# Peptides against a protein of PDB entry 6GMG: the designs that were tried, part 207

Target 1, 331 residues: chain A of PDB entry 6GMG
Amino acid sequence: DSDDRVTPPAEPLDRMPDPYRPSYGRAETVVNNYIRKWQQVYSHRDGRKQQMTEEQREWLSYGCVGVTWVNSGQYPTNRLAFASFDEDRFKNELKNGRPRSGETRAEFEGRVAKESFDEEKGFQRAREVASVMNRALENAHDESAYLDNLKKELANGNDALRNEDARSPFYSALRNTPSFKERNGGNHDPSRMKAVIYSKHFWSGQDRSSSADKRKYGDPDAFRPAPGTGLVDMSRDRNIPRSPTSPGEGFVNFDYGWFGAQTEADADKTVWTHGNHYHAPNGSLGAMHVYESKFRNWSEGYSDFDRGAYVITFIPKSWNTAPDKVKQGWP

## One batch from the design tools (peptide; made by RFdiffusion4, then SolubleMPNN)

Design b2_p15_8_s4 (from b2_p15_8, 7 letters changed)
Fold by OpenDDE base, seed 4:
Structure b2_p15_8_s4 (fold): chain B 331 residues (1-331), chain A 15 residues (1-15)
Amino acid sequence: as target 1 above (331 residues)
Amino acid sequence: SNADLINKYGQEALS
């Protein structure tokens, strides 16, 4: 139960991490040890190592979302989300494919929809957009300059995002970032900020007014990216898990993975940091563990989820929570 | 609620 959540204790600033453990192609450690690594590697503000605050440790204790929370500086809003969906593949498979033995029509359609998403292309789109945003940020000293630069960049690339409304998450994301407004953050200077990426896995069948089949097997029409832009409307994501298909079956409500601003060009070599569950050392779930996974491990997800979104947000350049290079594990 | 902020069954998914 959520009532078992405990905030991890403070770790000494200079305490070095214990070695991570390899697990299923990823590096794994207990949350307390991740705090140690975080303090040594990611905690730096203006080049100075920082102890993880009680507030940050509390955020982290919430599990997978906590990892993204502590590194991005805010609870994920998921407003600026991207994905890639192969409409032709979807239509073709529905037309020419058939349900597996024992598979219902609804289950078949849900599976086909899930398989029609391309995680790598979705991630690539987010990186492309983040790159454009970073160029727009680079020499912009006010929001107006940033927006002008952004529009110019999009026009030069003939990107459909140029047609988005001024109030859209795409254009409003920076101004709605708390750290942008903070004196020790962006201080309202776009050039002090950089775009970062995290990913969310979730269930498509969240509409309570829809059929039970959609809740159990997925809604093939839900959370598709808009053509041209790749934007996903996340407004209907209410963190509702997949409905059980059998007695006793339960599913996770979501999973979050932190990428940040890695510059590794090969997607397969990028590292994604995530947690298994909220920290409950005295509860049935046990202590929270943190995983550093390669993209393949992350993007595979679980049967709990049939959607993956890649979300852009912003952090101050003075933070080291999103370095150019992330090393998997310790040392 | 706290339930909206956590992944409750993450351990089961990873096992």
Scores: peptide ipSAE 0.032, ipTM 0.719, DockQ to the pose 0.107
Fold by OpenDDE base, seed 2:
Structure b2_p15_8_s4 (fold): chain B 331 residues (1-331), chain A 15 residues (1-15)
Amino acid sequence: as target 1 above (331 residues)
Amino acid sequence: SNADLINKYGQEALS
């Protein structure tokens, strides 16, 4: 439902942000103020600040996905997604564990599955792969060179991704990136691109042919990463929210968090930028707010979701939407 | 757009 969605107005390029509001370890601000920060910090193309365009403001206005959208330059496709799942923990808990008091079997299994995902390891895997990709992009001036470099890097690391099909999202992600093909973007030159990361939270129980219990409490078998690669098949993610467990209960379809290409080695110190909802200043939801959260705050997620994926995409190096260092809040 | 699929009640939960 986006009937009340409004595109935020343009902000003068030279307007400085107001201070962010601290909130539960996060830095929070209204979307208009984020636009101001974005223009000062992230808007740079070839080193020059840019005013956020109307199109970009429209993208941003869509809420949580909007932050990733405006910074990545495209609507998230989520095709190159990574996660980490502890199969042994899952099996052991199912075998030896018992439902909590008042917990149904389905609820128990869903919870155990959710808890068997390791967000930090999933994130680290994505960072590892992004690093490999960035090395492969370096000095590659056509896609063929990039792919060759990538295969060599993977072989050197004995990475299972080397066995992926050429048509896999892993290998096709670059060519399918619009900014790669743009003259002012990559201009079909891989060396002008860099890998970036965002995260998506979503619900596992999206199969309408499955039991109602799975839709309510999660599908323990859904959206698990492939062993070795960590790749998650996202083809079944159709942005279907968790089914209500009680009358009047509603859940969100997804949440997106933008990481970019931060170089901070400590995952706990990385900053994730995300929005709460679409911008509806004249509606019941109110104005969109943007949050800059530390990893622990982001990865905690909400009860709306039982899956987290870390997705790799690409942006031109000339963009500053994914700087090495992200400062939380303002000033 | 898929972004339009975010429902009101769910979005409030994220607020």
Scores: peptide ipSAE 0.028, ipTM 0.692, DockQ to the pose 0.139
Fold by OpenDDE base, seed 1:
Structure b2_p15_8_s4 (fold): chain B 331 residues (1-331), chain A 15 residues (1-15)
Amino acid sequence: as target 1 above (331 residues)
Amino acid sequence: SNADLINKYGQEALS
């Protein structure tokens, strides 16, 4: 019941966080304590700490998406998404593999498709593209200069993204970022912006006109990355959860994890920040909790989801919501 | 799903 959602109260700017606690191999804390950490570590604008505003606290209160929302400055649009899919593995397993005991053919195909995605390679592709974009942003003082730089970088690397249409989300992502246009943000200066990454987990079987089996066990053909570019068409993602396979079963519609712009080269050492549910301290769900997970914990996902995408967006360099290094927990 | 990390009914999305 979304009516139970409450905006967390303001925290004094100078209040230090309580220590995080371990939870399932992750660092975990209640949302109010995350706000305290956020104000100490991530709130800086032009080098000055800021109290999390009421609007930002409202965004955060929405749960896992709220963490990405408050740190990226906008509700996720998910338009520039990347993944990696092993087509040969998929075909081979379908041909030579067999359903497990009690597994239907549809369930088998859905599982094989899920297992054919490589989360690490998907993440690596997003980081690669973000790096190219950051180079293109550097010293570009208008959008035209940015686009020219981007095309040049892609050509030099023989990247298939160079063949994308000018109207593609890849080329239009910057101009469609609200903070790019804000006076205290990018102020229409690309060199004041940087690329950041977040991840979304979701269900492939969202087509209501498809078979019930696809809705229950996944659509093996849905949300695959385009060859060469790694781009995923997210236009059909409408936050529809997996259909129940048994009476009383229910699934969550999505999960979001915030990465930002960490420079750690080892994927396994990167930190992903996410929430469990909307903040309902007086409701049945209880207070929202925030988790800081390593990549393995994040990428493992849940049975609720059979797709993972890594999405690029932009924030002003003056924001500290995406620092080079993220430390788990407190202190 | 792990109820402690992701509640089955606890995630809210904007339309």
Scores: peptide ipSAE 0.027, ipTM 0.702, DockQ to the pose 0.258
Fold by OpenDDE base, seed 5:
Structure b2_p15_8_s4 (fold): chain B 331 residues (1-331), chain A 15 residues (1-15)
Amino acid sequence: as target 1 above (331 residues)
Amino acid sequence: SNADLINKYGQEALS
């Protein structure tokens, strides 16, 4: 039903944003106004303010994924994803816990699994890895140097990621980043790139061959991080939404939140930028709105999702889509 | 398809 999606019009480069509105503890604005803010704050290439291109506006119009798309420069592949799962909590709760009144066994297990994920620790792991990658990038002028630096950093920290295969998403992520190869991007120079983070919320019960209960209430075993590394195999994520538990119920297929490369040490003070839906100003959904949420607001998610992954990708340092500090709202 | 790129039912859940 995306037939009514519209590309937002161009905004004059010097047009200032209107004030954002408070919404559920977050700052909210219409997509057109976000474009204005983006041009003033995030558009800079080599320190020069840029008008959002038609292509970028088209990407943005796709909703929450569009925010991550326009800021990362590519459609999310989600290959390098991290999470944190408390296996002991999960096992103990399954063993000793009981379904709530009216809760099915499958619903209970799905809920327990969901609650066994720690969003903050997942985010922390991604930030830790991004930091290691950034150190490896800093003085590396070719991919070989980057990989050598990365391996050394991992060895020094006794990080289990050092045992990953050379072809794994962890080691191949940089070379597979289009902006790394672009002349005005990385130009094949790792030191011109930096690691950035976004988050995806999605449903675990996507396996069509699994039970209906798993599709309705979650698959407790799906999309768990690998021990030691925290890596999540995202290959089975096909953007399939949660199955309805009652007639007429519908769920969203995913949500994306853009963090970038904020340096704020307190997770609770970090700002996550996301959209509500694709831009349909003349359709039933209406105009796309963009939200700038604090971590608590973002990580809380919705009942539509029982998984949260924190994904690392790369952008050129010359881009200002991932500044050290993000200010919530406007002004 | 466009459906794969957008969040469906966004207004119901995310707005």
Scores: peptide ipSAE 0.030, ipTM 0.708, DockQ to the pose 0.115

## One batch from the design tools (peptide; made by RFdiffusion4, then SolubleMPNN)

Design b2_p16_3_s1 (from b2_p16_3, 9 letters changed)
Fold by OpenDDE base, seed 3:
Structure b2_p16_3_s1 (fold): chain B 331 residues (1-331), chain A 16 residues (1-16)
Amino acid sequence: as target 1 above (331 residues)
Amino acid sequence: MDPYAKVREYLGKKAL
């Protein structure tokens, strides 16, 4: 029950973290210890360490989404999302492949669709776009200058994103970022902002008007990236979990992983920060744990989800929640 | 048994 959620207590600003625990290639710690790490490493505003506020601790307490929330400064809107889908592979496998023993046609199609997404290529597309955006931001002191720069960059690269509507999430994302408008944030100056990335795992079969099979086994046609741009229409994602395939089975609604703005070129070496569940130290779920995973561990996902999207948002450059390098664990 | 089974079952939820 959401009623068991507790806001973690404040941690002294100068308290050092305890060592993280290795867990199957991940680094794991309890949420209170992550707060300590966050204050030492990620809390800096204009170069000064900050104690995590009560509001930020409350955001964090929501679990996996809480990690992205506290580091991005806003609840994820997921509007500017990218993925990569191999249409040829999908068509070929549907045509020439066969359901496994005991696998229904719907299960087969859902599985083939899931397997036709490439998480690494989706991530790389988001990084490419974030890089373009960062170049457009660098010397732009108003939104008009940013948009002009962005269009020029896209034209130079012959990128299909140049054809997006002016009201598209792609062009409106900066304007719609609260921290961009804040006096102590961007102060309406694009050059004070930088693009950052997080990822969401979710279920494709969320349409209540669709067949039960799609809700159980996935909708092969849902949440595909647009050709050329890689943009995913996330408007139909309502955080609806996979439907049970057997009595008593239950699935989680989503997972979120924070990447930020790491400069590591090798995707496999990038670190993704995420939480297991909302903080319920006195409840059945127990205390929230925070995981720092390599890309392989993050992108593997769970059977609860058949889609992964890589989302771009913005934070002020004065924040240190998205450093160039992220170290896994502590020390 | 998947060591992250508990993680999957109880990921954070927020209703918007």
Scores: peptide ipSAE 0.028, ipTM 0.703, DockQ to the pose 0.153; fails the geometry check
Fold by OpenDDE base, seed 5:
Structure b2_p16_3_s1 (fold): chain B 331 residues (1-331), chain A 16 residues (1-16)
Amino acid sequence: as target 1 above (331 residues)
Amino acid sequence: MDPYAKVREYLGKKAL
């Protein structure tokens, strides 16, 4: 029950983390220890370490989304999302493939759709776009300059995003970022901001007006990226979990992984920070744990989810929540 | 169910 959620206590600013432990190729620790690491490594504002505030600790306590929340500075809106979908693979498998033994047609189609997404290519697209945005931000001191730069960059690359509406999430993302408007954040200066990335895993079969089969096995047509841009319309993502396929079965509503702005070119070496569940040290779920996973560990996901999206948002450059290099664990 | 939280632990139980 969500009523068991507890805000982790404050950690002294000078308290060093305990060693993380390995967990299936990941580095794992309890949330309190992550707070210690966060204060040492990620807390910096204008080069100064900060104690994680009560508000930030409260955000963090929400689990996987809390990790993204505390590091991005806002609750994920998921408006600017990217994915990669192999339409040819999908069509070919539907045409030439067949259900496995015991697999329903709907289950087959859902599985084929899931398998037609490429997490690595989706991530790469988001990184590409984030890079374009960062170039557009670099010397722009107002939003107009940023948008002009962005359009020029897109035109130079012949990117289909140049054709997006001015009101699209792509062009509106910066001005809709709270930290952009904050005096100690961007202060309405695009050049003080940088693009960052997080990922969300979720279920495609969320339409309650659709068939039960789609809710159980996935909606093959839902949450596909637009051709050319890679943009995913996330407006229909309502954090609805997969429907049970058997009595007593239950699925999780979502998973979030924080990447930030790592410069590691090899996707497989990038580190993704995420949590298991909300912090309930006195409840049935127990204390929240934070994981720092390599991309393969993150992108593999779970049967709870058949979609992955890579989302771009912005943070002030003065924040160190998205450093160019992330090290797994401690020390 | 908390709409803002993952409500089940599985990450620590899944081998990757």
Scores: peptide ipSAE 0.027, ipTM 0.715, DockQ to the pose 0.104
Fold by OpenDDE base, seed 1:
Structure b2_p16_3_s1 (fold): chain B 331 residues (1-331), chain A 16 residues (1-16)
Amino acid sequence: as target 1 above (331 residues)
Amino acid sequence: MDPYAKVREYLGKKAL
């Protein structure tokens, strides 16, 4: 019950974190200890450490989405999302492959579709686009200058994104970022902002008008990236979980992982920060835990989800929630 | 269900 959610208490600014513990190749800690780490490492505004505010602690308390929320400064809108899908692999596996023993046709098709997504290529595409955006943000002191720079960068790279409509989430993402307009944020100056990345895992079979099989085993045609751009239309994502395939089975609605703006070139060495559930220290779920996972651990996902999207948003450069290097765990 | 909340029941089983 969401009514069991509790906002973690404030932590003194000078309190150092306790050591993280290993958990299946990732670093794990309780949310209160993550707040301590966050204050030491990620809290900086204009180079000065800040205590996590009550509002930020409340955002964080929502679990996996809370980690992305507190670090991005806004609830995820997921409008500018990227993925990679191998259409040829999908068609070939459907044609030449066979259902496993006990696997239905719908289950087979859903699985083949899931396996036809390439998480690493999807992530790489988002990083590529974020880099283009960051170059366009540099020395742009108004939105018009940013958009002009962006179009020039895309033209120079012969990127299909140059053909997107001016109202596309791609071009409107900056202006729709609250922190861009804030006095202590971007103050309407693009050069004060930087592109950052987070990831969302979710279920493809969310259409209530579709077959029960699609809701149980996935919709092979849903949430595919557009050819050339890699853009995913996320408008149909309504946070609906996978339908149970057996009595008593239940699935979660989504997972979020925070990457930020790490410069590590090797995807496998990048660190993804995420939470398990909302903070309920006095409830059945218990205290929220925060995980810092390598890309391999993050991108594996769970059976709850058959889609992964890599989303671009923006934060002020004065924030340290997206540093160039992220160290896993503590110390 | 709270649209902002995720409940991972499997974490209790898998210790993730």
Scores: peptide ipSAE 0.027, ipTM 0.720, DockQ to the pose 0.097; fails the geometry check
Fold by OpenDDE base, seed 2:
Structure b2_p16_3_s1 (fold): chain B 331 residues (1-331), chain A 16 residues (1-16)
Amino acid sequence: as target 1 above (331 residues)
Amino acid sequence: MDPYAKVREYLGKKAL
């Protein structure tokens, strides 16, 4: 129950983290220790270390989404999301494949759809787009200049995103970023902002008006990327978890992983930061833990989810929540 | 269930 959520206490600004623990190829620590690391590594504004504020600690306390929230500066809206889906693989497997022993038709279709997504290609697409956006931002001192630069970049690359509507999440994402408008943030200057990436894992079968089978085994047609652009319509994602397939079974509503703006070209070497659950040190769930995972560990996901999206948002360049290099664990 | 929080032990148990 979310009622037992507690905001982690403040950590002294100069307190160093305890060593992280290895956990199935990940680095793991309790939330309070992550706050210590965050203050030492990610807290900087204009080069100055900051104590995590009470508000930021409260955001963080929400679990996996809290990690993305505190680092992006806003609750995830997921409007500018990318994925990769192999339509030919999906069609061919549905046509020529058969359910496994004990697998229902709906379960088979849901599984085939899940397996037709390519997490690595989805991530690469988001990185490609973020790079284009960053180039468009660098010398733009107003939104109009940014948009003009963006269109030029897309035209030069023959990118299908050039055909998106001016009101699409792609073109409106910057103006809809609170930190862009803040005096101590972007101050309406695109050149003060940079694109960053996070990922969301979620369930496709969220339509309550659909069949029970889709809610249990996935909706094969839901949350597919648009051809050419890779954009995913996230408007139907309402944080509804997978329906139980057996008595006593329960699933989580979502998972979020923070990537930021790492420059590591090898996807497998990138680090993703995420949390297990909301902070409930005196509750049944216990204290929140933070994990730093390599891409392989992040992209593997859980059976709770059959979709992964890679989302672009923006933060001020003066923030250090998205450094070029992220180190796994501590020290 | 809080729609803004991950509220299960499931992921925690698997990650640990």
Scores: peptide ipSAE 0.027, ipTM 0.719, DockQ to the pose 0.095

